# Peptides against a protein of PDB entry 6RO1: the designs that were tried, part 11

Target 1, 216 residues: chain A of PDB entry 6RO1
Amino acid sequence: LGKEIEEYIHKPKYCLPFLQPGRLVKVKNEGDDFGWGVVVNFSKKSNVKPNSGELDPLYVVEVLLRCSKESLKNSATEAAKPAKPDEKGEMQVVPVLVHLLSAISSVRLYIPKDLRPVDNRQSVLKSIQEVQKRFPDGIPLLDPIDDMGIQDQGLKKVIQKVEAFEHRMYSHPLHNDPNLETVYTLCEKKAQIAIDIKSAKRELKKARTVLQMDEL

## One batch from the design tools (peptide; made by RFdiffusion4, then SolubleMPNN)

Design b1_p9_3_s3 (from b1_p9_3, 3 letters changed)
Fold by OpenDDE base, seed 1:
Structure b1_p9_3_s3 (fold): chain B 216 residues (1-216), chain A 9 residues (1-9)
Amino acid sequence: as target 1 above (216 residues)
Amino acid sequence: SEVYLPVLY
C-alpha cells in the first residue's frame, strides 16, 4: 500500500509543482537509500526512445544528498553513493530522476544561494537534522489528495484501504497480552503523537511550510 | 533507463 502511493506521488504530472528549491524529498535508488535531501532545482530533458523514436521527456531533479566520501573521489565516473549510517558523509548536489523520489515533505527549507562551499552544503544537513528532531515520528509528508491535489480514483481507494487497515490494527483488542498496560501506554503515546503530527502539519500549512535556517 | 545520463536512475 505504501509502495502503491509512491507510484502516484513520483509521477511528474503530480510532483513537479512541489519540487521547489528547499523542498525536503526522500531519494531511493534500488538498494541505495539516501534518506532525506533538499531540492536545489529541476529540469526537463529532451529524450528520444531508441526503439520507437518517440519523445520521452526525462525529468531530472538536483537534490542535495548526504553522500559517502568514498563516492566523491570517483565522482566524474561513478554515481554518488549514500553515506553509511555510521559515517558523517558529505552533502553533494546529485542529479536524480524524478521517479526515484520515494517521499515528498510538506517542509521547505531556506537554503544558501551558493552551494559551492562545503560549509554551505553541510549547513543544510544541520537543518535537516533539526527538522528530524522536531518531528521524532518522521518528517511530515505532503498529503497526496489534500496537498498535491491528486484526483485519481485508484489512489483514493488505496488511501481508503490504508486508513481501514490502520483503524483495524489499532482497534484490535490486545486482551491476551500480559504486557497490556505497556502496550496501551505505547498505543496512547502513538495516538497522541499522531494527533500532534496532524496539528503540526496544519500549523506548517498555515505557515506556508517554509522554515528559516535561523529558526531551526 | 534506455538513455544514459550522468544522473541517478
Scores: peptide ipSAE 0.029, ipTM 0.675, DockQ to the pose 0.025
Fold by OpenDDE base, seed 3:
Structure b1_p9_3_s3 (fold): chain B 216 residues (1-216), chain A 9 residues (1-9)
Amino acid sequence: as target 1 above (216 residues)
Amino acid sequence: SEVYLPVLY
């Protein structure tokens, strides 16, 4: 269910209007989870499919991500890798295909105008960490219907199933099926995030004001 | 120097 929602959200037709500079996004490439990063810019690139000559537009978003130091050394030849949990890492601007966005936050940060200095990039990591501290249950997501305006009936059915599942889950606290716990922890985080999105939309208005005040 | 990372696919 969460993955099914991601398949809608990462579509360019839905997400591009929300990929403004400073938008928090989550990036995942196969086994590489970069976690939360910040949108710097996006571009539409013309790509020609080698076998058909058909123009397939590629949407690339430049995202400031926490990368391993090894990725920096090999950055000319190798794809960026996420920083290990115990590694400090370094914030780098990484060009990411839009379909690799696993989540889009309602949070938008102010970013330095010049991201060439390491200190300016690392300041954004501090801002992300501060947002994470303010949202202990998780960084608030954009609502696909209310915020993103997605009218797809398939998505509405998925959301209704999620809501009905969450409602049943909360109504039946006694079904300790251990294999459901991992999916439940993700779904409980999401349901709690949905309740917290309403409170966090109010607090986000306050938190944007406070982040603006702490930068003064 | 701007570190150009390859596009993640």
Scores: peptide ipSAE 0.019, ipTM 0.541, DockQ to the pose 0.030
Fold by OpenDDE base, seed 2:
Structure b1_p9_3_s3 (fold): chain B 216 residues (1-216), chain A 9 residues (1-9)
Amino acid sequence: as target 1 above (216 residues)
Amino acid sequence: SEVYLPVLY
C-alpha cells in the first residue's frame, strides 16, 4: 500500500509543483536508501526515445543528500552512495531522477544561498536532524489528495484500503480485551487525538509553515 | 571543488 501511493506521488505531473528549494524529500535507489534530503532545484531534460522519436522528457531533481565519503572520491565514474550508519558522511548535491523520490514532506527548510562551502551543506544536515527530532513518529508527508491535488480514483481506493486496514488493526485487539469500555474510551481519545493532530497539522499547513528555523 | 555526481537512475 505504501509503495502504491509512492507510484502516484513521484509522477512529475503531481510532484513538480512541490519541488521548490528547501523541500524535504526522501530518496531511494534500489537498495540505496539516502533517507531525507533537501531539494536544491530541478531541471527538465529533453530526451528522445530512440525507437519512436517521441519526446520523453526526463525530470532531474538536485537533492542535497548525505553521501559516503568513499562515493565522493569516485564521483566521476560511480553513482553516489548513502552514508553508512556509523560514518558522518558529507552532504552533497546529487542529481536524482524524479521517480526515485519515495516521499515528499510538507516541511520546507531555508537553505544557504551558497552551497559550495562544506559547512553550509553540513548545516542543512543539522536542520534535517532537528526536524527528525521534532517529529519522532516521522517527518510529516504531503497529503496526496489535500495537498498535491491528486484526483486519481486508483489513489483514492488505495487510501480507503489503508484507512480500512488501520481501522481493522486498531479494532481487532479491542475485541479480545475484557475491559472493552475502558479501551473504547482510550481508543476514542486516541482517535480524537489523531483527528486533533490531523487538524493541527492542517492548521500548521494553512500557516505556510516555512519552518523558520530562525532560532538556531 | 564542487563534486558533481552522476545522475542516479
Scores: peptide ipSAE 0.018, ipTM 0.545, DockQ to the pose 0.029
Fold by OpenDDE base, seed 4:
Structure b1_p9_3_s3 (fold): chain B 216 residues (1-216), chain A 9 residues (1-9)
Amino acid sequence: as target 1 above (216 residues)
Amino acid sequence: SEVYLPVLY
């Protein structure tokens, strides 16, 4: 279900308006999880499909990612690799195809105007790590319906299934409480409070995205 | 120096 949501989010028609400089994005290429990086810019490249002559535009986003030191040595010939958990790595601006974005955050950071100095790039890593500390349950994602405006009925059905699964998972420990009726009213209230906390987290997320921009 | 990394596909 999470993967099905990702298939919608990484589509250029939905995500491009949110790929502003400083946006937190998660990058994954096959087995290589780069984790969270920061958008620097994006570009549209003209691509002609060799078999049909049809114009299929490629969208490339430049993302500041934590790369292994080994990737720097082979940067002319080899794709960047993510830093190992035990290494410091180095923040590099990596051109990424938009479909490799596994997640888009509501968080947008201020980035240095000049990313050529290593220290300026590494400062952004410190900012990402500070955001991660502020969100121990994970960096907040853009809501694909409410924030990204995706109207696709297939996505709405997937989200409804995820919400129903989460509701069942959270209700399962409560099935052993003999006060089930009070718990059902509390679970409807907690589902409504989870919708209201989701809406209030969206409003607080809008407000904290503005406030975190002032504190970072 | 801007290290141009290859495009991730």
Scores: peptide ipSAE 0.022, ipTM 0.621, DockQ to the pose 0.030

Design b1_p9_3_s4 (from b1_p9_3, 4 letters changed)
Fold by OpenDDE base, seed 1:
Structure b1_p9_3_s4 (fold): chain B 216 residues (1-216), chain A 9 residues (1-9)
Amino acid sequence: as target 1 above (216 residues)
Amino acid sequence: STVYLPVLY
């Protein structure tokens, strides 16, 4: 459900109006989670699909991202890598394809006019960290319907399913159970045992198949 | 200098 919402939000027709300088955005590239960064600008690049000759416009957003210092050494030849959780990292302007935006915040920051100095870029990281402290439950997202104005009926159905799921989850009798952690741990153990039994049954079936082949 | 990193695809 969250991923289905993301598939709407990262579409250029919906997100481009919200990619103003200072907008907080979350960037993910496959296994690389950069976390929250800040939009600097965006550009439309003309691209031609090699097989169809159709104009497929590429939308590139320049985002201040917390990158690993190792990425600095190879920055001319290698893609940026996210800073490790324990690493301070360095804020860098990274051109990102718009479909790599996993979230867009309602929060917009003031950014320095000149991002060439490292100190100015690192000041933006301090601002992001301050926003994260102010929102312990997570940085607020743009509402795809109310803020972004997405009228797609598919999205409305996804949102309704999320809300109905959340309502059922929070209305569950165990939700306020003081033993909830114990119940979850027991449920996880039971689920693991069920996986192990299924694995053991598969191995036993394979072993029987091998034994039957040795008797033939 | 602004370190312009390669485009992430």
Scores: peptide ipSAE 0.025, ipTM 0.575, DockQ to the pose 0.029
Fold by OpenDDE base, seed 2:
Structure b1_p9_3_s4 (fold): chain B 216 residues (1-216), chain A 9 residues (1-9)
Amino acid sequence: as target 1 above (216 residues)
Amino acid sequence: STVYLPVLY
């Protein structure tokens, strides 16, 4: 469900109006999760599909992201890498294809006009961290329907499924149970035991099948 | 100098 929503919001026709300087966005490239960064600017590049001659514009957003210091050394030849959890990292302006935006926040930050000084870029990281402290349950997202104006019926059906799932989850009698963690731990143990029993039964069936083939 | 990193694809 969350991935299905992502497939709508990262489409240029929907997200471009919200990619103003200071907008918080989440960037992910395959295995590289940069987390939350800040939009610096946006550019449309003319691209021509080599096979059709059709204009297929590339949309590039420059995002201030927390990068590893190693990625700075090879910045001319290698893609940026996210800072490790234990690493301080450095905030760098990274050109990102718009489809790599996994989330768009309702939050916009004031950013320094000059991002050339390292201290100005690092000040933005402090601002992101302050926003994260204010929103312990996660940085608030733009609403795809109410904020972004997406009218797609496929998205509306996904949202309705999310809301119906959340409603069932929050209305469940165990949701507010002070013993919920204990109940979850017991349920996980029960589920693991069921997996182990199923695995042992499969091995026993394989062993019996081999024994039956040796008796034939 | 602001090092512009390569475009992420």
Scores: peptide ipSAE 0.027, ipTM 0.708, DockQ to the pose 0.029
Fold by OpenDDE base, seed 3:
Structure b1_p9_3_s4 (fold): chain B 216 residues (1-216), chain A 9 residues (1-9)
Amino acid sequence: as target 1 above (216 residues)
Amino acid sequence: STVYLPVLY
């Protein structure tokens, strides 16, 4: 459900109006989670699909992201990498494809006009950290319907399913159970055992298929 | 709605 919402909000037709300078956004590239960064600007690049010759416009957002020190050294030859959890890192302007935006905040920061000085970029990190302290339950998101104006009926159905799921979760008798963490751990163990049984059954089926081929 | 915050220096 959360991933299905993400697939709507990162579409250029919906998100571009909200990618103003200072907008907080989350950036994730496969295994590389940069967390919250700040939009500097965006640009449309003309691109041509190699196989069809069709115009495939690329949307690139320049985002201030907390990068590793190793990433800064290799920035000429390698893609930016997120700072390690225990690393301070350095704020760097990174060009990001719009589909790598995993979230868009309702929060917009006033950013320095000149982001060339390291101190000006690091001041933005302090501001992000201050916003995170003010929102202990997480930085507020743009509402895809009320703030972003998305009229897609598929999204509306996903949101209704999320709301109905959340309502059921919070209304569940176990929600206030002091043993909830223990119950979750037991449910996770049970789910893992079910996966392992399914894996073992697949391996046994493969082994039997090999034996049948050797008997033919 | 959009919330505007200053940069903390």
Scores: peptide ipSAE 0.030, ipTM 0.687, DockQ to the pose 0.091; fails the geometry check
Fold by OpenDDE base, seed 4:
Structure b1_p9_3_s4 (fold): chain B 216 residues (1-216), chain A 9 residues (1-9)
Amino acid sequence: as target 1 above (216 residues)
Amino acid sequence: STVYLPVLY
């Protein structure tokens, strides 16, 4: 259900009006969860589909993301990687394809005018952490219907299913069970394992594609 | 609605 909502939100026709400088966005690339970052700018690039000659515009958003220190050294040759949970990391401006935005917040930050200094980029991380402290239940999302104006009937049906699921979950007798935290932790671990399996399958597919290119 | 927050320096 949450993934079905994501498939609507990250469509350029819906999200582009909300990708202003300072907007909080969540970035996920396969197994790489960068968490919350801040939009710096976006650009539309002309692209031609190799197989049809049709114009397929690429939308790239520059997002200030918490990256590993290794991503600094390899930034010219390798994709940025998220900071490890135990690592401070460094805030870096990363070009991200718009379909990699997993969430868009109603929160917008005032960002420094110059993001070239490391201290200015790290000040934005402190601001994200302050927002997270103010919203212990999670950073507030844009409503896809009320805030984003998405009129798609498919999305409305997905939202109704989510609301009906949440209502059933909160009405469940286990909601007052002292073991509920243990059950939630197990469900979260299961969800993470499912993400990791999906990532590993994609990496295996990429590795096979590279091997096929080396055999040509 | 959009919530605007300052950067903490």
Scores: peptide ipSAE 0.031, ipTM 0.714, DockQ to the pose 0.096

Design b1_p9_4_s1 (from b1_p9_4, 5 letters changed)
Fold by OpenDDE base, seed 2:
Structure b1_p9_4_s1 (fold): chain B 216 residues (1-216), chain A 9 residues (1-9)
Amino acid sequence: as target 1 above (216 residues)
Amino acid sequence: SQLYTLYKK
């Protein structure tokens, strides 16, 4: 279900308006999970489909990612690899195809104007780590419907399934309760209240993140 | 480090 949501959010028609400099994004390329990085910029590249000659524009986002130092020593032609868990790594600006964005945060960071110095890049890692400390339940995501404005009925159905699944998981211990409907209504109300509280906590976290910006 | 949340409403 999370993967199904990802298939919507990484589409250029939906995500491009949110790829501003400083936006936190999660990057995953097959088996390579870079985790959270920071958008530097994006560009549209003209691409021609090899077989049809049709114009198929590629969208490339430059993302500051924690990379393995070993992968950076290899030729400029080799793809950067994520830092190993035990490795410090180095923050590098990596060109990433937009469809490799697995998540987009509601959080934006201030980034140094010049990212050429290693110290400036590494300072951004410290900022990401600070954000992670502030959000122990995970970095807040853009809501695909409420924040990103995606009107696709397929996505709405996926979200409804996720909500129904979360509801079922929450109600699962109570499945043997004959008052299941009342508990479901209370759990739907509580799940809706928890969604509303999670939405309100996201809004409050968003509001607190906005409020904390003046102090940080 | 200044964090800011972009609400694009």
Scores: peptide ipSAE 0.031, ipTM 0.725, DockQ to the pose 0.431; fails the geometry check
Fold by OpenDDE base, seed 4:
Structure b1_p9_4_s1 (fold): chain B 216 residues (1-216), chain A 9 residues (1-9)
Amino acid sequence: as target 1 above (216 residues)
Amino acid sequence: SQLYTLYKK
């Protein structure tokens, strides 16, 4: 079900408006999970399909990602690889096809204007880690319906199935296990934090819309 | 809608 949601959100028609500089995004390429990175910019590349002559635009997002130092030595010929769990890694700006975005956060970071210095890039990693500490249950996601405005009926059905599954899990009589109460309290705290973040984000959106209207 | 902006000090 999570993968089915991903198939909608990574489509350019839905995600491009949210790929502003500083947006937190999760990047996965096959078996390589880069985790959370930060959008630097995006570009549209004109591509013509060789066999059909049809215009097939490619969308490339430059994402600041934590990369393995080993992979960076061969960066001229090899694709960047994610840092190992035990490795510090190095933050690098990596061009990523938009369909490789597995998640889009509601969080935006302020990023340095110049990302050429290593210290400026590594400072963004510290900011990501601070966000992760503030959200122990996971970095908050954009809601595909409420925040991204996706109207696709297929997506709505997937979300309804997820909600129904979650409701069944919470309604299951295993509530009498004190260990389950702890897990549920953590899950409820997670859900409540997600709701509170969604609410705070709506308020911040309103406040910024007001600020932008005052600056315009 | 920028939901949450963390400013890097």
Scores: peptide ipSAE 0.029, ipTM 0.698, DockQ to the pose 0.122; fails the geometry check
Fold by OpenDDE base, seed 5:
Structure b1_p9_4_s1 (fold): chain B 216 residues (1-216), chain A 9 residues (1-9)
Amino acid sequence: as target 1 above (216 residues)
Amino acid sequence: SQLYTLYKK
């Protein structure tokens, strides 16, 4: 169900209006999860479909991502590798195809005007980490219906299924089956992460306040 | 740096 939602939100028709500089986005390329990065800019590239000769525009977003030191600067996401969990890594501007965006946050950051200095790029990582500290249950996502304005009936059905599933998971009394407890605790952690994301979204929606990050 | 949230237009 989460992947089905992703298939809607990463479509240029829906996500392009939200790819402003400073927008927090999550980038995933196949097995490589870069986690949360920050949009720098986006561009439209002309592409021609080989079979029809029709113009099929490609959308590329430049995202500041935490990369392995082995990754080339300004490399495509295909050539870049995410920092290992134990690695410091380096923030690099990476060109990313829009369909590789796995999530879009409601949060935007002010970014340095010049991202050429390493210190300016690393300051953005500090900003992301500060946001993560403020949202222990996860960085708040844009609502695909309420925030992104997606009217697709297929998406509405998926959301309804997610909500119904979440409701069923919480309405079932914790049956003391010790084997179910581990699977339910993992599912509850995922559902709680989803609810905490929804709650964090609701709290954010209530707090229309520009959070001043005092340390930045 | 300032954090701001784009809510529902």
Scores: peptide ipSAE 0.033, ipTM 0.727, DockQ to the pose 0.427; fails the geometry check
Fold by OpenDDE base, seed 1:
Structure b1_p9_4_s1 (fold): chain B 216 residues (1-216), chain A 9 residues (1-9)
Amino acid sequence: as target 1 above (216 residues)
Amino acid sequence: SQLYTLYKK
């Protein structure tokens, strides 16, 4: 179900309005999970489909990502690789296809105007880490319906199924049914998505409250 | 200093 929601969120028609500089986004390319990065800019590139001659615009988002230092040495020819968990890494601006965005946060950071200096890029990593500390249950996500305004009936059905499942899971003390594992794996995915959505909504509400308090 | 702002469209 998380993947099903992701299939909507990463579509340019839905996500482009939210790809402002400073927006927190999660980037994943196949086996390479970069985690949370920060949008720097995006561009539309004209692409022609080879078979139809139809214009298929490619959307490229420049994202400041934590990359391995090893991948930076060959940056002219090799794709950037994510920093290993035990590695500090280095923040680099990486051009990413928009469909590789696995999540979009409601949080937008203030970023330095000049990201050419390494210290300015690394300061953004410190800011991401500070946000993560403030949201121990995870960085708040944009709600695909309430925040992104997605009206797709398929998505609504997915969300309804997730919510109905969450409601059942919380209303039934699941203590006693041994068939729990297979149902729980789908249900943990659903529940984790719904928990992630609810957690994201709760954290978004908390974050709004904090922002409102800081504006007072 | 606010590190982040929540933007809704």
Scores: peptide ipSAE 0.030, ipTM 0.727, DockQ to the pose 0.601; fails the geometry check

Design b1_p9_4_s2 (from b1_p9_4, 4 letters changed)
Fold by OpenDDE base, seed 1:
Structure b1_p9_4_s2 (fold): chain B 216 residues (1-216), chain A 9 residues (1-9)
Amino acid sequence: as target 1 above (216 residues)
Amino acid sequence: MKLYELYKK
């Protein structure tokens, strides 16, 4: 469901009007999750489709992202990498194809006019962190229908399914159960027991394989 | 200091 929504919002025809400087966006490239970054600018580049020779415009957005320090040293030859969970990282302006935007926030930050100084870039990270503190349930997203004006019937059906799922989740009798913590603890215990049984079976299989090798 | 703006239609 979330991925199906992403397939709409990352389309240039829908997202470009919202890619103003300071807009919070999530960037994901294959296995690389940069999390929340800040739009600096965007550009349209001419591209030619290899198979048709037709002009297919590429949209590149410059996004201020938290990058690993290792990726900065090789920035001329290698794509930027996200900061590891255990590192501070450094905020860098990274050119990103618009289809790599996994989310667009309703939040637009006030950003420094000059992002060339490291201190100015790092100040934006502090601003993102402050916004995250103000939204403990997550940074608010643009509504694809109400904010972005997407009229696609496929998207409307996806949203209806999400709403129906959320309604079922929140209307579940266990949601108001004062024993919810006990039920969760029991479910976690059952899940842990299932993991432990699977682990024990794997170790038993290894032990049997070793025993069979010693009998050969 | 205002940190951000929210989109308003």
Scores: peptide ipSAE 0.484, ipTM 0.926, DockQ to the pose 0.771
Fold by OpenDDE base, seed 2:
Structure b1_p9_4_s2 (fold): chain B 216 residues (1-216), chain A 9 residues (1-9)
Amino acid sequence: as target 1 above (216 residues)
Amino acid sequence: MKLYELYKK
């Protein structure tokens, strides 16, 4: 279910309007989870499909990501690697294909205009960490329907399945069915995403209320 | 100093 939602939100036709400088995004590349980064810029590149000659536009987003210091030494030849959880890491601007965006936040940071100085890039990491502290249930996501305006019936069916699954998890005391274990592993991944959507909606509502209070 | 803004429709 979360992967199914990701397959919609990372499509250029849906996400490009939200890729403004300062937008929080999650980046995943295969086994590499960079976590939350910040959009710096995006570009459309012309690409030609090698087999059909068809024009397939590539969308590249420059994202400020927390990278391992080791991977940066070879930055001319090697792809940037995510910092280990316990490492401070170094914030680097990394060109990322738009389909590698696993999540898009409703949060847009105020960022320094010049990200060339290391101190300016590291200040953005402090800002991300401060936002994470303000959202203990997780950084709020854009609503794919209400915020992103995705009208795809496939996505609506996925969300309905998530909501129906959440409702079943909360309404049925699942105390007594022994066949739950095998259904649990597939359903837990689906349930976690449902919980993450619901928590993100709650925190978005709270954060909108808090921001309205801080503006008064 | 505002740290961030939230998307408002």
Scores: peptide ipSAE 0.487, ipTM 0.930, DockQ to the pose 0.690
Fold by OpenDDE base, seed 4:
Parts: C-alpha cells; structure tokens; sequence
Structure b1_p9_4_s2 (fold): chain B 216 residues (1-216), chain A 9 residues (1-9)
C-alpha cells in the first residue's frame, strides 16, 4: 500500500510542480535510505531512447542529502551512500533521478542562498532536525489527491484500502491472535503512510497555527 | 525567524 502510493507520487507529471528549492523529500535508492533531504533544484535532460528514437526525458533533482564521509572520498567513481545512524555525516548536493523520491513533504525550508560552504549545508541539517522535533509523529506529507491533484482511480482505490484497513485495525481489539504481530509490522509501515497523510493534514493545521503565533 | 513554510493550495 505505501509502496503503491509511492509509485504515483514519484511520477514527474505529478511531483515536478512541487520540486521547488527548500522542499523536503525522502530519497531511497534500492537498499540505501537517505531519509529526509532538501531540494536544491531540478533539471530536465532530453534523452533519446537508443532503440526507439523516442524522446525519453530524464528528470534529475539535486537534493541536499546526509552522506557518509567514506562515500565522499570515492565520489568520483561511487554513488553517494547515506550516513550511518551514529555517524555525523556531511550534507552534500546529490543528483537524484525523480523516481527515487519515496516521499514529498508539504514543508519547504528556508535555505541559504549559497550552499557551497560546508557550514551553510550543515545549517540545513540543523533545520531538518528542528522540523523533525516540531513533528514528533513524522514530517507532514503532501496529500497526493488534495495537494498534488492526482486523479488516478488506482491511487484512490489504494487510499481507500488503507483507510478501510486502519478502520478494521482500530475497530477490532486484536488481543488474541499471535500471528497479528507479523501482520502488524507489515501493516504499520503501510498504515504509517496513510496516517502520515491524515496526520500531515492535522499537523499542517497545527503547524500553521504555531507559525502564525511565532510571527505575532 | 521563519524556519519553513507549509504548502497552501
């Protein structure tokens, strides 16, 4: 279910309007989870499919990501790797294919105009961490229907299945089935994305109220 | 100081 939503939101036709400088995005490449990063810019590269001659535009987004220091030393030959949990890491601008975006936040950070200095890049990490503290239930996501305007009936059916599943989980006191823990772990990851969308709308309302109060 | 803005339709 969560992966099925991801298959819609990472499509260029839906996500490109939201890939503005400062937008929080999650980047995942196979086994490498970079977590939350910040969009710096995006570019459209005209590519021609070698076999069909058809125009296959590649969309590359430059994302400021927390990378391991080891990956930076080999950056000429190896792809950037995410920082280890206990590692400080370094914030680096990484070119990412748009389909590797696993989530898009409603949050857009104010970022330094010049990201060439290390201190400016590290200040963005502090900003991400401060946003995470303000959203203990997770950084708010864009609503794929209401915010991103995705009209695809397949996505609507996925969301309805998630909502119906959540409703069943809360309505049944599942006290008695030991096989539920395995279903819970798979369903918590899937339900978390739908909860993240609904909680994001609620926390968006709260966070707007807090931001309006901090401006007063 | 504003740290972030939220998407508004």
Amino acid sequence: as target 1 above (216 residues)
Amino acid sequence: MKLYELYKK
Scores: peptide ipSAE 0.489, ipTM 0.930, DockQ to the pose 0.686; fails the geometry check
Fold by OpenDDE base, seed 5:
Structure b1_p9_4_s2 (fold): chain B 216 residues (1-216), chain A 9 residues (1-9)
Amino acid sequence: as target 1 above (216 residues)
Amino acid sequence: MKLYELYKK
């Protein structure tokens, strides 16, 4: 279910209005989970689809992410990697394709105007950690319907199923309704197939975009 | 010093 919601929220038509400087976003790239980062800015890049010659706008968000120091030494040729759990890491501004946003928070931080100094970037990590302390149950998300204004009936049905599941779980903690597991599993499978098709299309688009970024 | 704001409609 969370992955189904992700497939809506990372679409430029929904998320771009919320990608203001200081917005907390979660970034995931394949096996690399960067966790929570902070939006610095976004840009629209002109992209030509290699197979059709059609103009397909590429949306790149600059996100301040906690990166491993090892990946930064090789930053000229290698993509930034997330800091290891036991590593302090370093906060770096990383260009991220908008479809790699796995979550968008209702939280918008006050950030330094100049992020060139390491101390200013590191201060933002302290701010993220302070927000995490204030939200022990997790950093609050934007509501995809009420906040983001997503009117897609597929998403509304997903949310209604989540709410119905939560309501049933709270009302009957002992009722493992086997029908709920079946509905949940079918929703997850449908979501996963939709994600896999979209991820394959995104990986194809991403592989092309990384190739275009290496030429700059 | 205000650390953050929450989105409000």
Scores: peptide ipSAE 0.474, ipTM 0.924, DockQ to the pose 0.817

